# Peptides against a protein of PDB entry 5VZU: the designs that were tried, part 209

Target 1, 271 residues: chain A of PDB entry 5VZU
Amino acid sequence: GRTLEDIFHEHMQELILMKFIYTSQYDNCLTYRRIYLPPSRPDDLIKPGLFKGTYGSHGLEIVMLSFHGRRARGTKITGDPNIPAGQQTVEIDLRHRIQLPDLENQRNFNELSRIVLEVRERVRQEQQEGGHEAGEGRGRQGPRESQPSPAQPRAEAPSKGPDGTPGEDGGEPGDAVAAAEQPAQCGQGQPFVLPVGVSSRNEDYPRTCRMCFYGTGLIAGHGFTSPERTPGVFILFDEDRFGFVWLELKSFSLYSRVQATFRNADAPSPQ

## One batch from the design tools (peptide; made by RFdiffusion4, then SolubleMPNN)

Design b2_p28_4_s1 (from b2_p28_4, 12 letters changed)
Fold by OpenDDE base, seed 2:
Structure b2_p28_4_s1 (fold): chain B 271 residues (1-271), chain A 28 residues (1-28)
Amino acid sequence: as target 1 above (271 residues)
Amino acid sequence: SKEEEYDRDFLFESDIPKIKKDLEELLK
């Protein structure tokens, strides 16, 4: 049987070969596609744009961060042996904030896993409930055959007299228990540390985060085989830096804003 | 596992010596 070492060696060889092929394509044929920077919106969590990520064996990658209402998306600008360019490497659910524990408990991978998997289950439930409402709503549009009801003569509706005295229905404003919006501690940075056993290519990551959200990352085998989404945590550090914790892979990717200014990179105005 | 397959794509600096060796073998 193949040893784990043999399998690892073969996988590494394949990965290196694929990476070499990708790099060597520059000598033969380049396909160019215009990329537009997403327009910034006031409600965007941070300014959208290009970020440099450190990602596993691939090393440096470029990801476009964009905001889509209650979702954020990281789109690969650079392809790699596993995931081609244009794929959504990360999808962030901005509805599902992750509350990190204290710094001591953040070192516990199992605690992070519990928190993330609980949120994953909520997301799954919400998708099932929303799927049922969408399903039931479509079923009731049976074609009402509009039988042409014969034109009964519209009797003239008598003039409504004016006298409706407004009854002061002093309905007591029922105490809408304002669901205590847990004060969006949007402003106070929380101490941040990676859990023990989460690998990072660079230990020089921000030690304070603003907020975290549930998300999913795309993983695939070489040549984009068997693509799937794995649960993770989007970590917003600051305006120019975010991270993604790949929960199942026990890995952390750090993304930093590309500071290069691009001319004519703005999206064309919607016609 | 599939996770173990994907985890291998998350190579760190510790793997560089092995990667280098494997590359040197592929390029012979």
Scores: peptide ipSAE 0.017, ipTM 0.478, DockQ to the pose 0.150
Fold by OpenDDE base, seed 1:
Structure b2_p28_4_s1 (fold): chain B 271 residues (1-271), chain A 28 residues (1-28)
Amino acid sequence: as target 1 above (271 residues)
Amino acid sequence: SKEEEYDRDFLFESDIPKIKKDLEELLK
């Protein structure tokens, strides 16, 4: 009988063969797309740019990291058999920070799963509420026929009535101690470990992270079939390294900055 | 062997869910 390993080996051979066929077809018709590096902004979490990473059996991936207000985006520069180039492999919601537990509890996949799914539900609720406001706002633009309301004359403000006494009652202002949300100390790196059962191609990942955010990753079958976004965690390690935990895939992808300088890669200034 | 390195690079447990999805699509 075929072992699971035999099935995987055959599938990998098919993937390699498909990749080879695609590569061989590209040898006959090279389409070049110019890539522009996004401009850096002061409010960017890290410098935007090209990152190299590993995504499953596809080997080396190149992604462009860019910032869009409170969202970050990883865009595929390299395609694979599942997801073509130009797709958004990861979307990060910088509004929704993930607090990792202590190092002991970080080993528990179910704890990470709970935390991520709670944030996913908050994001879903916010989208539903914002959808209702957008729906109600469109309904009220019925054409207000601007009937010219006749200029009713400004009735004169009547006068000065006088007296009432200065009752002193000195109600003590109850100190509503607004629990100052302690600004989550953005500066101290915390110990980082992958949960048990989350696979990484390389165990050589940073063991300290700066911050984590909720995100979604794109997954698809071969030929970009049944594309879906799955929940995950964006892990910022440092200025040049980030990771993505694919929650449903129980997988970790590490991305490292491409240190190469590109000439004439800056986006043309919008005229 | 280089083949065992290659096989390890492909047969990563990280690929199992993706392979599973691809297999589920091939079986339709």
Scores: peptide ipSAE 0.019, ipTM 0.454, DockQ to the pose 0.135
Fold by OpenDDE base, seed 3:
Structure b2_p28_4_s1 (fold): chain B 271 residues (1-271), chain A 28 residues (1-28)
Amino acid sequence: as target 1 above (271 residues)
Amino acid sequence: SKEEEYDRDFLFESDIPKIKKDLEELLK
């Protein structure tokens, strides 16, 4: 019977061959698309731009990170056999910060999974509630024929109703200790470690992160078959590095800013 | 499974020499 190693080796050869075919087909008429860097906004979590990552057997990937209000997205600049160029490989919900536990509990994949799935459920509930408000607003514009009902006069009736006694009952104001949301210390990164069983291509990932957010990653079979969004964690390490934990895939992708300066790569200002 | 397909897709850096060898074999 084929060993798991034989199956792995055959699959790796197929993926390499596919990548080679895709890269060698560059001898054919290439459609060149100009890429524009998104303009930086003051409210952007980090400077938008090109990031290089190592994803799956496909090796080096280029992703464009961009910000869209309370959402960020990673758009594939490089395609692979599963996901073509121009697809949104990651979508990040900047409204839903993930608080990582201590380092000991960060090693527990089930704890991270619990936290992410709880956030996913909140996101689903918010989407359902927002859908209901949009539905109810359309129904009530029946044409109110404003018949001009005549201005009946303001009767002044002065009724002085009576002196009801001041009941003293001094109910002690229970100090609702508003749990002061400790101001998110903007400056110091928290210790970071991958959960046990999460595969990382590089063990030299940053051991501190600034913040984490709920996100979804795009996965598909070869030829972009059965594309779906899976839950994950966007991890901001610093201005130039972020990661994505693919929860269902138990995998981690590290992305680092492309430090190359591109002349005339800025998006034309919307006139 | 999709999981088994993706688990296979995560080549460790240790596999880069193997990939390189497999590429060199595919290029022959």
Scores: peptide ipSAE 0.015, ipTM 0.467, DockQ to the pose 0.137
Fold by OpenDDE base, seed 4:
Order: structure tokens, then sequence, then C-alpha cells
Structure b2_p28_4_s1 (fold): chain B 271 residues (1-271), chain A 28 residues (1-28)
């Protein structure tokens, strides 16, 4: 029978061969597409841009982080054997914060799993409710046959007189409870550690995080077969670093900002 | 399985010894 070592060796050979094919594509007709950096918005969680990260056995990847209202997206700039360039490797729901427990309980993978799966269920419920509202609204536009209702004659309504005394109904200005914009408290970073059994290619990850959000990661087989979204945790460390915990894969990807400045990389201003 | 395919694709080289151990424990 194949040993586990044989399986790993065969798989590593396949990955090396695939990587060689991809790198050797420089001799092939490359469709070059210019990529623009996303415009920065004041409400962006961090500055959008290019990040370098480690994803699975494929190693170092380049991801574009962008913000889309209450969602963030990581788009693959580098393709791999499983997921081609231009796919959304991560999709983050900025509405669903994950509060990590204390440092001791953060070591418990089952606790993190519970928290993430509870949020996943809430997101599914919200999607179902929003889908029902969108579904019911379309059904009732039955074709109103605009039967031409006959022009009933304009009865001259009489000019009744002016005496409307302005009742000084001093409607108390209902205190618009200004929904206190909870200041985006740059909350003091909390201690961070990976759960036991979550694998990281590098043990050198930030040990303090600013905030966490629910997200999904894209996974697929070789050749982008059977693509699916798996639950995970987006971890914001700082302005230049974020992580993603792949819950089902029990893996952690660290992403760091590419500090290179690109000339003329800004999106053309919408004319 | 699809899970085994994903496990292979998402393995870090550093995790190979651990997974090897975990599989050796599952095979006992």
Amino acid sequence: as target 1 above (271 residues)
Amino acid sequence: SKEEEYDRDFLFESDIPKIKKDLEELLK
C-alpha cells in the first residue's frame, strides 16, 4: 500500500510540478490585466492594498484587501493550483465581530469553533430573512391592467373660507436619542494566541490583536474543482497586518502589507 | 475524500510531522 510518506511525496511533487508549470507560463501567451489599488475611504477598517500572506502548501501569496461597506474582501493576485487569480480568497463580514475569550480559553479550539459556528448560524438566518423580503416584494406586481377609468367630471369643490386658526400644538421635540456613535474605540489590543491544533507556517505572529470578525475563506480542489466557502476568523492585528483562521482546515494565514509604492497604481478617477 | 484533498492542499510543510503523528494515532 502507499505509505503516508509516499502520499506526501507524490503530492509535493505534484505541487512542485504545478508551480513549475505556472512559473514556466512566462513563455506562454500571458493575458496581462492591469490591477489598480482600491481607493481608500475614511470608513475603511485599515488602508486597502496589497498584502503578502501564507496560504496552505502553496506558500507565499499576494492578496488585495478591499472594503465594500460592511464587507471586506481578500482577492487573490497570485493564483495557485486550487484557486485562480482574481478569486476572493476571503470574505469578511464587518457586521459580525468575534470577541475572543481570555488567553487561556483562546487555546481551546472547541471554544473558538463554537463561537464561529454560532456567528455562522446568525449570518445564515439573516440571509434567509433578507431573501424572503426580496422574494415577497416581487410576487405582487401582477400586471395591473390599467383599465382606463372613465374621466369623471371635475366637480367644482367650493372655495371654503380662511379661518384655520394655527393651533400652537407645541409638539415637544422628541429627543432624537442621537445613537451615540460609539467612538471607534481603537480598543486596547487584547492578547492573542492560536488555539491548540491550529497550524501556522510561522510561529512569528502578533501576540496582540485589535479586533476579530467572522469571515469565510474559499477552498477548492486542484483546477478549481468543487469550490466552497469555509468559516473562519479575520483577525486585525494592526494597520499593516491581519490574519485568517481557517476553522475547518485548522490553519492560520498571516498577511502583511506590501510596503512597495507602485507608481500609477491608483484607480483612475471616475470621470 | 474532499476533506483529504483539502487537507493535502492546505498542509504546511511544518505540519507534515504532526499530521503524520495524528494519522499514526488514528491507525492504531
Scores: peptide ipSAE 0.018, ipTM 0.454, DockQ to the pose 0.110

Design b2_p28_4_s2 (from b2_p28_4, 11 letters changed)
Fold by OpenDDE base, seed 5:
Structure b2_p28_4_s2 (fold): chain B 271 residues (1-271), chain A 28 residues (1-28)
Amino acid sequence: as target 1 above (271 residues)
Amino acid sequence: SKEKEYDLDFLKPEDLPKIREDLEKLLK
């Protein structure tokens, strides 16, 4: 039978060949599009920007991290034979925090799998409930044949005089102390280790994490065939590093901020 | 140790079961 090494070697050859075909065929017809850095917002989990992935055999993988309210997005800046540039390699749900167990139980892949799959089912339930509300709201607009009720002349209601003294009922605006969710103090990061059986390209990953969130990663066949979202864990290590655990693939991708200063890379202000 | 470059990007969804099995064998 083919070994895993044989399969990986065949796939690597196919990669290199596809990448070579893509790079060489487009040498004569490259469309350049300017990419702008997302503007930073105060509520962003970390500064948005370019991150270098370390997981792909594709060589240099660049992902743009951006924030969209309670969602984060990793967008491929570098395409590959499976997932073209501009696709969302990861989508993170910042509503669904994952609590990692203690360091001993973090070594258990089945425990991580249980935690992630429980969150996945909650997300599916929320999507089904939200889909039903959107569905029921559209169904009841049957065409009300608004029969033209004859315009009965509305009698001129007499101008009652203005004298109502507004009682200054100075209802003190009850300070709805919006419980400012104290920005989870970037306290001592939780000890972090990959589960046994999760592959990492480099064992040099941060051994402490700030927080984790549920997310989905995009997987596809060559030529972007049968694209699917697979469950995973977004791991925030620090301001400049995050990871993604691909649960089904049993793999870990580390991303590090590109420290290059880009002149005039800011998005134009919306007019 | 040669870092085993796992080319996860080539995995078709259909290949996932086999690759999981083979990864589990390779990590033992």
Scores: peptide ipSAE 0.013, ipTM 0.346, DockQ to the pose 0.099; fails the geometry check
Fold by OpenDDE base, seed 3:
Structure b2_p28_4_s2 (fold): chain B 271 residues (1-271), chain A 28 residues (1-28)
Amino acid sequence: as target 1 above (271 residues)
Amino acid sequence: SKEKEYDLDFLKPEDLPKIREDLEKLLK
C-alpha cells in the first residue's frame, strides 16, 4: 500500500509542478495591477499595510492587512497554486476576542479548540438573529388600503370617579449596578506558546502576545477547487507582527511587516 | 469515529509523525 510518506512525496511533486507552471505562466502573460495601501485610521488595531508570511506548504507569501470597522482582512498579494492573488486569506472578527489561558494550559490544543469553537457558535447565532431582523422588516409594507371605516358615534358617559389620594410610592431606583466591564487590562503582553501538535515552519515566533481574536482562513485545493473558510485565531504580537492559528489544519502562520516605504502608494482621494 | 481529514496542501514533513499517531488512535 502507499505509505503516508509516499502520499506526501506525490503531493509535494504535484505542488512543485503547479508552482513551476504558475511561475512560467507569469513569463508569458503578466497583468500588472497597481496596488494601493489602505489609509490608516486612528481606530485601526495596528497600522495597515503589507506583511510577509508563511502559508502552508506554499512558502513565503505577501498579504495586505486592512481594517474595516470591527473586521480585519488579510488579502493575498501573491497568489499560489491553491489560492489566487486578490483573495481574502484571513478574515478577523475584532468583536470576538479570544482569551488565551495561562502558559501551561496554552499547550493543550483541546482547550484552544474548545474556546475557538464556542466563539464560532456565537458568531453563527449572531448571523442567524441578524438575518431574521433583516427579513421581517421588508415583508410588512403591504399597501394598507385605507378603507374608510365609518364614524360610529358611541357616546359613552363621563363617570367622574373620586379623589384618590396620591400614594407617594417611593419606588427606590434600583441601582442597576452596571457590571463594570473590567477595564481591559492595559496589556502587559501575555506569555505565548503554540499548543502541542500545532505545526510551525519555524520555532522562531514571538513568545509574548498582546491580544487574540477569532477569525477564519481561506483554504482550497489546487486550482482554487472547493474553497472554504476554516476557523482560527488571529494573534497580535506587536505593531509589526501577527500570527494565524489554523485550528482544523493544526498549523501556524507568522506574518511580519514589510518595512519598505512606497512613494505614491496611497489610494487616490475619491473625487 | 470521525475520520480526520488532512488537507495535503497544508501538510509538512513534520506533520507525518502526528498523522501516524492520530491514525493509530483511530485504529484502537
Scores: peptide ipSAE 0.017, ipTM 0.406, DockQ to the pose 0.104
Fold by OpenDDE base, seed 2:
Structure b2_p28_4_s2 (fold): chain B 271 residues (1-271), chain A 28 residues (1-28)
Amino acid sequence: as target 1 above (271 residues)
Amino acid sequence: SKEKEYDLDFLKPEDLPKIREDLEKLLK
């Protein structure tokens, strides 16, 4: 039978071969696509743009981070043997913040797994409920037979009487239900460590994070076979760094902002 | 069986022992 060592060597050989093939294709055929940087919005979690990351055995990848209301998206700018350029490598749900436990419990992969899977279940429930509301709303558009409303005669506009006595309606100060102060902890960095058994390519990752969100990552076999979405954690470290924990893969990808300024990279204003 | 499709691209030599155990469990 093939040993795991054989499978690993076969896979690594295939990956190296695929990398060699697509890198060598630059000599024969280059397709150029202009990339536009997404415009920054005031409500964006961080400035959108290009990030460089380390992903699995692929090494350096470039991802475009963009914000779409309550969703963030990482789009591959560099393709790899598994996932072509233009695919959404990560989809982040900014509605579903993940609170990491204390530093001791962050070392426990099962605790992180529990938290992420609970959020995944909530997301699934919300999708089911929203699907039912969208389904029921379409059913009740029975044909409104436009019965011709009979032309009831224009009754004459009675005269505006003048007496604007300002009634001092002493509206009781309705208890302003103190909008539960979203605990000011939203901006305070917390200690961060990867769980035991989560592989990082580099141990030089930020040891503090600002916030985490539920997300899904795209995984696929070579040639984009069997593409699926796996649960994960988006970790915001700072304005220029984020991470993604691939929960099922037990892997961590670190992304750092590309500091290069590109002239004329702004998206054309929607005409 | 949840085929844990190991994205073999995340495989490190260090992961091989665990993958062995998981494959041996899937083959039983």
Scores: peptide ipSAE 0.016, ipTM 0.451, DockQ to the pose 0.115; fails the geometry check
Fold by OpenDDE base, seed 1:
Structure b2_p28_4_s2 (fold): chain B 271 residues (1-271), chain A 28 residues (1-28)
Amino acid sequence: as target 1 above (271 residues)
Amino acid sequence: SKEKEYDLDFLKPEDLPKIREDLEKLLK
């Protein structure tokens, strides 16, 4: 019978052949794309830049992490047979924090799946509501013929007088205890473990995370066929490390900052 | 038994030892 190793070798031969075909096509036309590092902003969750990660069977991936208001984006700098360079491998919604359960419950994949899918449904609802507001706003720009409404003279409303009655009634101000929204303690690291059945290629992942967010990852077949967004969890470990849990794929990718300083890699100032 | 579905598109040669260990656990 075919061993799992035989199946893997057959699949890897196909991947190598595809990669060879792509590489041989690129050898005929080397397109150089200049990469600019995104400017760092004070409100950025971490410093933007290049990260190296483990993604798919295809080896080392380089991803550019950038911040776009309440969204973060991982853009592929290196392509693979499934997803070409320049595609957004991950999109992170910084509005939708994922609260991980206690360490014991983090081992339960179904619990993580529940939490992520509940957030996905909220994101979908918000998009539907925002789509309706944008639709209704476009319909009402009928041409308002600005008929010049004649300047009706501001009638001076008379200053009615002073009548002074002093009634004292000292109603006690009920202490509306404004439930102080406890500022989300941004600083306390939480113990982190991958759920049982999530594959990590690197078992040496950080065992403490700062925060997690809802996100989507891009998946595709070979040659970028049937590209789709799959739900996942962005995990911020520290200033130089983040992860992504691919929920449907039951996979984990770890990304580490490229420590190299690049000269003249800053985006030109918009003139 | 939770079938560990392995996506071959996400497999590396270095993952094979772990897959073998997981298969050996399923065969016992």
Scores: peptide ipSAE 0.020, ipTM 0.389, DockQ to the pose 0.103; fails the geometry check

Design b2_p28_4_s3 (from b2_p28_4, 9 letters changed)
Fold by OpenDDE base, seed 1:
Structure b2_p28_4_s3 (fold): chain B 271 residues (1-271), chain A 28 residues (1-28)
Amino acid sequence: as target 1 above (271 residues)
Amino acid sequence: SKELEHDLDFLRPEDIEKIRKELEELLK
């Protein structure tokens, strides 16, 4: 009977063969792209940089984490048979925090799925509303023929009229209790566990997280066929570790900062 | 078992057969 090792060996051979085919199709033309580290900004959730992670059967991935206002991006530095280097493996919406339930309810995949899908629908609604505003704004730039409106003379402001009495009616200022958006308490890490049925290559993941955000991950067939974005959860563990829960794939990827210092890796200042 | 099946599900039989054909063409 096939052992798990035999199946793994066959699968790894196929992945190697795929890599060989792709490498051979480029006539051994090695394209070198210089990678620049993004500059750190004070408003960045964590320091941007290179992270190493595990992605399914593909093994070791290197991604660049960068911040773009209210969005974060994981860009593939290493390609795989499905997704080439330079693609955005993950896109995180820092506007849409995911509130994880208590530790007991975190084991329930359906609860996490519900929470993520509710946020996905909000993001979709916001995109539709913003699309309507952008559509209406383009329609009204009909060419305003600048008809030179003739300079109607400034009619002099007539002056003085006098008298009317000071009716005192002291309307009480209704306390508009502005519901203070409780500042999302960034501070206390919460217990973290993967839902039952979410695969992790390693059970050695942080059991406490700082915060979570809605995100999307890129998936594709071999050769980057039928690329699509699937919903997921970005889990910030600490300054050097984050995870991504692939909701539809029921998979978890753990990313850890590459601690190597790179000389001359800073982006050239825009001249 | 099921976790490894999910890792293997990325290699659809169709993708494997495509790879095999592409290899056979490269080896000719």
Scores: peptide ipSAE 0.021, ipTM 0.463, DockQ to the pose 0.363
Fold by OpenDDE base, seed 4:
Structure b2_p28_4_s3 (fold): chain B 271 residues (1-271), chain A 28 residues (1-28)
Amino acid sequence: as target 1 above (271 residues)
Amino acid sequence: SKELEHDLDFLRPEDIEKIRKELEELLK
């Protein structure tokens, strides 16, 4: 019978073979595409750039983190057997913060699962509501048959006189309660631990997180077959580190900023 | 166990469930 070791060995051989095929494509017609670093914006959660991921069997991954208003994206720079380079491996909804419970309750995977799934349902509802507004607006352009309404004559409206006294109605300036921009309190980082049953290749992950957001990760079969989005948690640790908890996969991916300065990697200024 | 769970990164739920079933059958 196949042993656990045989299944592992066969799977690893397939992954190595696929990685070899992908790397041997370097001997084939490499379409070199220059990658530019995303421009930094003041409102970016952290500086955009290249991050090194440590994942499962695929090993070392490079992801470009970029910010797009209320969304962040991780774009694969390295392809793998499942997901080719240039795909959005993670999409983060910066509108939907996830508040982690206390450190004791963070060990409970079912509690994290509940929190994430509740946020997923809110995101789905918002997408359905926004889809309905976009749908209803298109329906009512029935063809206005521009019947040429006949040119009714210019009645000379008479020149009535000037006397409108300016009523000094001193409308009290309604105190525009300046919605106090709650200073983006760089909230003191909260203690962080992975739930029981969430696998991490490296137990050396940050034990304090700054904030968490709802996100989705891209998963696919080999050769990018049946790609789908799975729910997860984006965890911001600091300016140079973030994680992603893949909820359904029960896995954790740690990303660390590539500290290498690339000359001429900045996007050309829009002329 | 832990090593194989890591090798399931980016697999579809169906592919993971297939591997999980194969593992559960081998552990019986």
Scores: peptide ipSAE 0.020, ipTM 0.459, DockQ to the pose 0.181
Fold by OpenDDE base, seed 3:
Structure b2_p28_4_s3 (fold): chain B 271 residues (1-271), chain A 28 residues (1-28)
Amino acid sequence: as target 1 above (271 residues)
Amino acid sequence: SKELEHDLDFLRPEDIEKIRKELEELLK
C-alpha cells in the first residue's frame, strides 16, 4: 500500500510540476511590470519592501510589504496556482494588536484561536457601526428655503432668579484608575513559540517577537477560484522578519527581507 | 517527512484533485 509519505511525495511532485507548467506556459506571454518599492514613512511599523517567504506547498514566494495608515498589506509579487501576482496575500490591521500569552499558553492553539476570533468579532462590529453613521448623514438635506424671517428685537429681560442653596454633598471622587496603557515598550521582544499543530517549514523561526497584529490572509482554489479571507496573526519579529499564522489552515509562513539593493527601484515622488 | 507534511497543509483535498486533473489535462 502507498505510505502517507508516498502520497505526500506524489502530491508534492504534482504541485511542483503544476507550478512548473504554469510558469513555463507563461514564457510565451511574459508581461513585465516594473516594481517600485514604496517610500518609507516615519510612522511605518518597519521599512516597507520586498520579503521572501515560504507559502505552504507553493514553496518560495516574494511579497511586497507596504503600509497604508493603520493597515499593512502584503502583495504577491510571485503568483502561484491559487493566487495570482498582484493580489493582497495578507492584510494587517495595525489598530488591533494581539497580545500573546505566556509561552506555555502560546502552545495552545485553542487559546490563540480564541484571542484571534475575539478580535475578528470586534473588527466586524466596528465595520457595522461605521457603516451606519455613513448612511444617516445623507437624508436631511431637504431644501431649506431660507425665508428671511425679520429680525425681531432682542428683549433684554433681566430675570435675577433666586439663590438656590449650596448642597454640600461631598460625593467621593471614585478613583477611576485609568488603566495606564503601559507604553508599548520598544524593548526586548516577548518569547515566541508556534502553537502545537501549527505547521512550519522552518523550525528555525525567531523565538522572540516584538508585537503581533490581527490580519487576514487570502486563500483560493486553483485558478483563483472562490477567493476568501481567513483570519490570522501577523507577527513582527524584527526589522527584517515577520510571520503570518494562518489560523484556519494551521500554518505559519515566515518572511525575510530581500537584502538586495535595487538601483532606481524607489517609487517616483508624486509630483 | 515534516517538510512534506507542511507542504500539504495549504492543500485542500479539492485543490489536490484539481491539480491532478489539470496535470492530466496538460500532459495529454
Scores: peptide ipSAE 0.028, ipTM 0.592, DockQ to the pose 0.537
Fold by OpenDDE base, seed 5:
Structure b2_p28_4_s3 (fold): chain B 271 residues (1-271), chain A 28 residues (1-28)
Amino acid sequence: as target 1 above (271 residues)
Amino acid sequence: SKELEHDLDFLRPEDIEKIRKELEELLK
């Protein structure tokens, strides 16, 4: 009978073969594209840049993290047999923060699943409502052939006079000092643990997190067949580390900043 | 064990479930 080791070996051979097929598609047509680092903005959750994933058996997984208003994006710099380079491996909705429960309840996968799925349904409702507004707005611009109604001469309404009474009433603008919600002090991050049954490449993930957000990950069959978005949790650990929990896959990907300094890697200023 | 769990991260849910089933059948 096949052993566990035989199945592992066969599966690993298949993945290697698929990686080979994927890479060999470029052997005859090597196109080099320069990658630019995204510009950093003050409102960015962390500095954008290159991160190394630790989730892939396929070897070195590099993603570019970038910020787009209320969304963050992980773009694959390295492709794999399922998801080619240039695809968005993760899309994060920075409008939908996930509040993790206490450390005891974080071990319960069903509790995390409930929280994530509730947020997913809210996001779907918002998309349906926004889709209806966009649909109704386009339907009513039928070409009204507005017949040219003849230009009736607008009579010159008379110049009413200048009476300039200067009433000084200097109502002091009450400085409603909008209490700038102090950005929640970079205090001791919330204790973090993966739910039971979520796989992690390394048990050496950070045990504290700053904040979590709803997101979707891209999954596909080999050769990028039937690509779909699966729900997950983006976990910000620190300035240089984030994770993604793939809810349906029951897996965790850790990403660490590439500390290499690239000369002239900044995007050209828009001329 | 650990290496396969990492290979599963790129598979579709259906492919993962197939592999899990095959593994569970071998552990019986």
Scores: peptide ipSAE 0.037, ipTM 0.576, DockQ to the pose 0.152

